# Peptides against a protein of PDB entry 6TME, part 231

Target 1, 324 residues: chain A of PDB entry 6TME
Amino acid sequence: NRLKRAYIALQAWKKAFYSDPFNTAANWVGPDVCSYKGVFCAPALDDPSVLVVAGIDLNHADIAGYLPPELGLLTDVALFHVNSNRFCGVIPKSLSKLTLMYEFDVSNNRFVGPFPTVALSWPSLKFLDIRYNDFEGKLPPEIFDKDLDAIFLNNNRFESTIPETIGKSTASVVTFAHNKFSGCIPKTIGQMKNLNEIVFIGNNLSGCLPNEIGSLNNVTVFDASSNGFVGSLPSTLSGLANVEQMDFSYNKFTGFVTDNICKLPKLSNFTFSYNFFNGEAQSCVPGSSQEKQFDDTSNCLQNRPNQKSAKECLPVVSRPVDCS
Target 2, 324 residues: chain A of PDB entry 6TME as posed
Amino acid sequence: NRLKRAYIALQAWKKAFYSDPFNTAANWVGPDVCSYKGVFCAPALDDPSVLVVAGIDLNHADIFGYLPPELGLLTDVALFHVNSNRFCGVIPKSLSKLTLMYEFDVSNNRFVGPFPTVALSWPSLKFLDIRYNDFEGKLPPEIFDKDLDAIFLNNNRFESTIPETIGKSTASVVTFAHNKFSGCIPKTIGQMKNLNEIVFIGNNLSGCLPNEIGSLNNVTVFDASSNGFVGSLPSTLSGLANVEQMDFSYNKFTGFVTDNICKLPKLSNFTFSYNFFNGEAQSCVPGSSQEKQFDDTSNCLQNRPNQKSAKECLPVVSRPVDCS

## One batch from the design tools (peptide; made by RFdiffusion4, then SolubleMPNN)

Design b2_p23_4_s1 (from b2_p23_4, 13 letters changed)
Fold by OpenDDE base, seed 5:
Structure b2_p23_4_s1 (fold): chain B 324 residues (1-324), chain A 23 residues (1-23)
Amino acid sequence: as target 1 above (324 residues)
Amino acid sequence: SLDEIAKEISDKLTQELLSLRFS
């Protein structure tokens, strides 16, 4: 009996709670699991006459505990939302049995360990949110082979380079922010055909920005701030016809910020502060437009306020990195 | 914000899934 298995799983989970400050699981008593708070039932796909647990929503419950392996008994779950809790430990490998998994949100918890590779086993997964945890290690290249609509990885402890398979991703939103990613942004990034928003904030990324970024025609948000990028901004950025928010601040960029970038048709905010740019077009100057907001603070620009000293600028500006 | 984006995408997908399951 599927509901019996669900009962076993949910009772095991309740037992794994260390704290339930809102008494979310107070009514998790008895065999009628479909009445449990945060548990949602639906007709089974293989037999509409059978009721199964299809979804879990414990968002914002502030529950402390862990995910026991018995959760693998919830084989009919397609929606698993447990964000903003205090769950710790690892994601159980037994969740591989949840072959209908469609949305997996464990964000804002205290999970640890490597990337939960069990997520790669779910053939129908469309939404993956594991942000604000303590996942560590390498990002599996296979994550971008999946047909995901969104991939939220920010605020973890991931290391290593960004996989070149990123170009295969069909996700509209991908976040890498606040991890420990290193290396260059792969040139394959330009092949992300559905990308709307990508965030690299606060990593250890370096090198030149690939020209292929300019091929991201659908991108509305591109944030690469707080990294170690060098060289000039690619001229191909003029191809970002739909970019609204662009941030390159807190890097080591040099060169000239061109009209072609600052006059992008949908650009509303462009921050390139805290770099080593030694020139900017008039269209890039803060206050030059009523429709666009610019920040050129702390560069090597002449006749602009709040710039770096000559002493700071000279060593970098005089030795520009050739990205060609 | 990322939270808003995540919620928007998730809600959309959830509605789609629910529609498929209950229609």
Scores: peptide ipSAE 0.354, ipTM 0.899, DockQ to the pose 0.838
Fold by OpenDDE base, seed 3:
Structure b2_p23_4_s1 (fold): chain B 324 residues (1-324), chain A 23 residues (1-23)
Amino acid sequence: as target 1 above (324 residues)
Amino acid sequence: SLDEIAKEISDKLTQELLSLRFS
């Protein structure tokens, strides 16, 4: 009996709660699990006459506890939303039994350990949000082989390089922000055919930006701020026909910011402050456009306010990195 | 914001799933 298994799982989970300040699970009593707050039932896919637990929504419940292995008994769950709680520990491997998983949101919790590889076992997964946790280690390359619409990884402790397989991703939104990723952005990034928004903020990424970024025709947001990127901005960025928000601030870029970039047709905000640029086109100057906002603060630009001193600029500008 | 984007995408996917499950 599927509902009986669900009952066992949910009661085990309730027992794993250390604190339930809003008494969310107060009505989690008895075999009628479909009446439980935050539990949603639907007809089974294989038999519409059978009712099964298809979804969990405990968002913003401020529950402290952990995920017990008995959650693997919820084999019909397709929606699992438990963001903004205080769950700790690791994601149980037993969740591999939830083969219908479609949306998995455990964001804003206290989960630890390596990337939850159990997510890779879900063949139908479309939405993965594990941001604002304490996951650590390497990102499995296989994550980008999955047909995900969105991948939220920001604000964790992930390290090492971004996998080359990123080009295989069909996601429209991918966030790497506020982790410890290092190395270069893979050249395969240009193959992300559905990408709209990608965020690299606040990592330890370095090297030159790959020319292939210019192939991202659908990208509207590209944020690579607060990293260690060097060299000039790729000329191929002129190909970003739909970019609206672009941020390269707080890096070590050098060279000239060109008209071809600043005159991008959909560009609304372009921030390239806190770098070592030694020149900019007139179209890049803040205030030059009523439709676009620019920030060129703290570069090595001549005749512009709030720039770095010559002493700070000379060592870097005189030794530009050749990205060719 | 990322929160808004996440919610938008999730809501869309949820509606799609619900339509499939109850159609």
Scores: peptide ipSAE 0.341, ipTM 0.896, DockQ to the pose 0.866
Fold by OpenDDE base, seed 4:
Structure b2_p23_4_s1 (fold): chain B 324 residues (1-324), chain A 23 residues (1-23)
Amino acid sequence: as target 1 above (324 residues)
Amino acid sequence: SLDEIAKEISDKLTQELLSLRFS
């Protein structure tokens, strides 16, 4: 009996709660699991006459506890939303049995350990949100082989390089922000055909930006701020026909910010402050447009306010990195 | 914000899933 298994799982989970400040699981009593707060039932896919637990929504419940292995008994769950809690420990491997998993949101918790590879075992997964946790180690390349619509990895402890497989991703939104990723952005990034928003903020990424970024025709948000990128901005960025928000601030970029970039048709905000740019087109000057907002603060620009000193600029500007 | 984006995407996908399950 599927509901019996669900009962076992949910009762085990209730026992794994250290704190339930809103008494979310107060009604988690008895065999009628479909009446449990945050538990949603639906007809089984293989037998419409059978009712199964298809979804869990415990978002914003501030529950402290862990995920017990018995959760693997919830084999019919397609929606698992438990964000904004205080769950700790690791994602149990037993969740591999949840083969119908469609949306997995464990964001804003206290999970630890390596990337939850169990997510790779879910063939139908479309949404993965593990942001604001303490996951660490390498990002498995296989994550981008998944047919995901969204991948949220920001605010964790991931390290190493971004996998080359990123180009295979069909996700519209991918966040890497506030981790410990290092190395270069893979050239394969230009192959992300469905990409709308990508965020690299606050990592240890370095090297030159790949020219292939300019192939991201559908991207509306591109944020690479607070890294260690060097060299000039790729001229191919003129191809970002739909970019609205672009941020390259707090890097080590040099060279000239071109008119072709600043006049991008959908560009509304372009921040390139706190770099070592030594020139900018008139169209890039803050205040030059009423429709666009620019920030050129703390560069090596002449006749602009709030720039770096010559002493700070000369060593860097005189030794530009050749990205060719 | 990222939170808003995540919610929007999740809501959309949830609706799609529900439509498939209850169609």
Scores: peptide ipSAE 0.367, ipTM 0.901, DockQ to the pose 0.847
Fold by OpenDDE base, seed 2:
Structure b2_p23_4_s1 (fold): chain B 324 residues (1-324), chain A 23 residues (1-23)
Amino acid sequence: as target 1 above (324 residues)
Amino acid sequence: SLDEIAKEISDKLTQELLSLRFS
């Protein structure tokens, strides 16, 4: 009996609650689990005459607790949304039994440990949001082999390099922001044909930007700010025909910001402040366009306000990194 | 915002899933 198993799982979960400030689980009493607040039932895929628990939505419930292994009994769950709570501990390995998982959102909680590899075991997963937690360690390269539409990893404690497999991703949105990723952006990034938004903000990434970024024809948002990137901006960035928001601020870039970048047809905001650029095209000057906004603050530009001193610029500008 | 984007994508996928489950 699937509903009986669900009852066992949900009662175990209720026992795992330390605090339920909105009394969300107050009606989690009795065998009729389909009446539980935040629990949604639907006909089973294998037998439409059988009702099963197909979804959990406890978003914004501010519940403190942990996820017990008994949750693995919810084998028919396709939607698991528990964001904006105070759940702690690790994601149970028993969730591998939830083979119908389609959307998994545990964002804005207090989860810890390594990347929840159980997510890799779900063959039909399309949405993964684990942002705003305390996950740590390496990102498994297999995550990008999955046919995910969105991957939210930002605001965690992930370390090491970004996997080369990133190019295999079919996701429209990928966020790496506010982790501890290091190394270079893989050259395979240019193979992400469905990518619309990618965010690298606030990591320890370094090296030269790969030329292959220019192949991201569908990207509308590209943010690589607050890293350790060096060298000149790739000339191939002129290929970003649909980019609207671009941010390279707070890096160690050098060289000349070219006209072909600043004149991108869909570009609305381009921030390249807090670098070591020593020149810019007229089209890149803030105020030069009514349609585009630029920020060139704190570079090594001549005849521009709010630039770095010669003392700060000379050591870096005189030793430009060759990305060739 | 990322929250809005996440919600938009999730809502779309949820509707697609529901349509498949109840069709």
Scores: peptide ipSAE 0.368, ipTM 0.901, DockQ to the pose 0.855

Design b2_p23_4_s2 (from b2_p23_4, 13 letters changed)
Fold by OpenDDE base, seed 3:
Structure b2_p23_4_s2 (fold): chain B 324 residues (1-324), chain A 23 residues (1-23)
Amino acid sequence: as target 1 above (324 residues)
Amino acid sequence: MLDELAEKKRAELTAELLAKRFS
């Protein structure tokens, strides 16, 4: 009896609540789990005459507690949204039994520990959002072997390098922002065939940008701001035919910002402030276009306002990193 | 900015799931 198992799971979860300020689980009483607030039922895929728990949505409930292992009994759940609560602890490995998992959103909670590898066991997972937690350690390379469409990892404590397997990803959106990732962006990044938006903001990434970024034909948002990147911008960036938002600010880039980049056909916003660029094409100058917005603040540009002093620029500009 | 991206993408995929699974 699937609903009986669901009842056991949901009652165990209610018992695991430390605080329920909005009394979300107040009606979680009795065997009729399909009437529970935030619980959604649907006909089973293998038998339309059988009703099962297919979705959980407790977003913005401000619930404090943890996820008990009994949640593994919710074997028919395809949608699990518990965004913006105060759940703590780890993601139970028993959730591996939820083989229909399609969307998993535990963002804005207080989860800790390593990457929840149980997510790797879900064959049909398309949406993974674990942002705004305290997950730590290395990112498993296998995450990019999955047919995920969206991967949100931002605002955690992840460290180490970005896996080379990133090129295998079919995701349209990936966020690494506000973690502690280090090392270079893998050259395999250019193989991300479905990528639309990728965000690296606020990590400890370094080295030269790989030329292969220019192969990202479908990318509309590329944000690598607030890292430690060095060298010149790759000339291959001229191949980003669909990029709309591009941000390289707060790095250690040097060299010349070219026309071929600033005249990209879909470019709307291009921020390259707070670097060590020593030249820019006229097309890159803020105010040069009514259709594009540029920010060249705090570089080493001549005859531009709000630039770094010669004292700050000379040591870096005189010793440019060769990325060849 | 990131929140907006996440919400938009979630909404898109949720709509697909609802149409397929909860119809």
Scores: peptide ipSAE 0.450, ipTM 0.919, DockQ to the pose 0.666
Fold by OpenDDE base, seed 5:
Structure b2_p23_4_s2 (fold): chain B 324 residues (1-324), chain A 23 residues (1-23)
Amino acid sequence: as target 1 above (324 residues)
Amino acid sequence: MLDELAEKKRAELTAELLAKRFS
């Protein structure tokens, strides 16, 4: 019996709670699991006459505990939302049995260990949110082979380079922010056909931005701030016809910020502060447009306020990195 | 910003799932 298996799983989970400040699981008593707070049932896909647990939503419950392996018995779950809790440990490999998994949100918890590769086993997964945890190690290249729509990895402890397989991703949104990623952005990034929003904030990324970024026609948000990028902005950025928010601040960029970038048709906010740019087009000057917001603070620009000193600028500007 | 991004996308996909699976 599928509900009986669910009962076993949920009772095991309740037992794995160290603290339940809001008494969320107080009514998790008895075989009627469909009445449990945060548990949602629906007709089984293979037999509409059978009721099964299809969703879990314990968001913002502040529950401390771990995910026991018995959760693998929840084989009908398509929605698993447990964000903003204090769950610790690892994601059980037994969750591979949840073959209907569509949305997996364990964000804002205390999970540790490597990337939860069990997520790669879910054939129908569209939403993966593991942000604000302590996952570590390298990102498996296979994550971008999946037909995911949303991948949130930010605020973890991931290291190493961004996989070149990123170009295979069908995701519309990907966040790498606030990790320890290093190396260059792969040139294959331009192949992300569905990409709308990508965020690299606060990593150890370096090198030149690949020209292929300009091929991201559907991108509305591109944030590469707080990294170690060098060289000039690619001229191909003029191809970002739909970009609204663009941030390159807190890097080591040099060169001239061109009209072709600042006059992008949908551009609303463009921040390139805290770099070593030594020139900008008039269209890039803050206040030059009523529809666009610019920030050119702390560069090497002449006749602009709040710029770096000559002492700071000269060593970098005089030795520009050739990205050609 | 990141929180809003995640919540927005989740809401969109959840709505789709709810319509298909829980209706």
Scores: peptide ipSAE 0.419, ipTM 0.911, DockQ to the pose 0.677
Fold by OpenDDE base, seed 2:
Structure b2_p23_4_s2 (fold): chain B 324 residues (1-324), chain A 23 residues (1-23)
Amino acid sequence: as target 1 above (324 residues)
Amino acid sequence: MLDELAEKKRAELTAELLAKRFS
């Protein structure tokens, strides 16, 4: 039966543990898997009289080991949370059999290899958190075709460009931060109608910001700091009616920071420091508002403290990138 | 910030799943 399969899977997993500092799996003995620490059972969806393993929660267990292929026998699991452990290796392709997967959290582990494409096989997946691992290579475009609500990719080794399919995503939260992504932000980004928070921090992204960013009406957090973006800020950013936190710091932006950006109605924090802006509206000046915080440090602004020298500014400001 | 964001979203979705699947 299903619990017998679960027993096989869980015993194989216990065998795959190298270290269990908190003795989390100490009671993983015998056929009663529903009593196992971190294992949660529920009635099967297809037969309420049958009890199945529906969830795994081993968060913060500091377990060292790997995920054996026998985990594919846990076919009723909808919740798989194993963050903050020391699991290594790759995500088994056998997990494709877990067709009820709803939340997959393997964050803060030591997983390696390419993007776990098995995640693409789960039709009902809403939450994908693979952050703080060592996943590498290209991000498959198909990830944004899925009806995900949350996609956390930050703090990995992903490289190459952001897929054009990003515009198809229904996610409210997407993080790219602290990877090695390069190229431009796709113009299709403006089609992300459900987007609330997007973070690009600390990549190798470049080029001009697409005007289509201004179409993100529901976005509350937009962070593109610590990249290689150039040109002026798009005037269409005035369309970000709900943005609260905005960060463009540590880039190579030029031009004038306008009133229509700094006066955004919900804006509470706007950081544009460490760029090459050569002007700002009065509404953008730090201290000009009690309800808004600004940082204009280390730009090419006149009559402002802590700016770049003329020697640093002139070569860049005199040759502004035309994004038109 | 990123950690808090992830935990917040996870908590929201988990609550929904628990209500539907485990009750």
Scores: peptide ipSAE 0.460, ipTM 0.921, DockQ to the pose 0.694
Fold by OpenDDE base, seed 1:
Structure b2_p23_4_s2 (fold): chain B 324 residues (1-324), chain A 23 residues (1-23)
Amino acid sequence: as target 1 above (324 residues)
Amino acid sequence: MLDELAEKKRAELTAELLAKRFS
């Protein structure tokens, strides 16, 4: 009976295809859904003698269409990968019935609307990739209450502030890049106990960086470039013992870039170009290390090449933002 | 970088899922 429901769902989906350039669904005929291209079956968790549809992989199929509500009948699906297609519309709320959802990848499609809150209903979700779509509006705070390992939100139309609940997240990787997020990075960020990589690139974030960033001891990648951050780099950044890639470029930072930051033990690339830093330690100078790459371009540094003019620097440097 | 990051993480988690669910 489960496979019958799957058949109904998959046939409804096939009907919802506007274009299938590679004829991916050409063999989606008949009741043997387990033979369908991109459909994977496995024994049911509650009854190993029953075969169910447990996975969908239609990555890179260039299919145009939408996700019909009948997909909610695929109640045994744990893997749903449909990236790099041309699916449009919204994520059906009926997918809340897919309580075994573990990996949900709808990246690089044409989805619109608010954050797909149906993702919040999946108790076992570990991987959420909705990047490269047209999702908009606020990010629900509840997303960070999930036991997610990976949250990819980049290249959408999300706006408003980053929820303070971010500190509750167990994710190892979170991308906010290329959205319209604004406001400050919440101080609770330091509580992200499993965080390895976080990317804020290309938003409208502002204010001072919270000191609590320094508590992210397991972070290997921290990219906050192309925002509106101000003030000095927190001295607590010296606590990023495992950071390898760090980028603060294209902001409005001021102050002095210290040895404690540039001498971080695992640091391999540190870009702080296109800011208003008025000093740097010798350890921060590009070329000072064979093991580390630095970029101090377009700051307000003395005796360094490719810096901003005094005219550009003076108005900003003379009015430093106090982050205390 | 972002694309590579996503692909890497997905591959890791997928491997875990496959081992658990499909093997």
Scores: peptide ipSAE 0.454, ipTM 0.920, DockQ to the pose 0.676

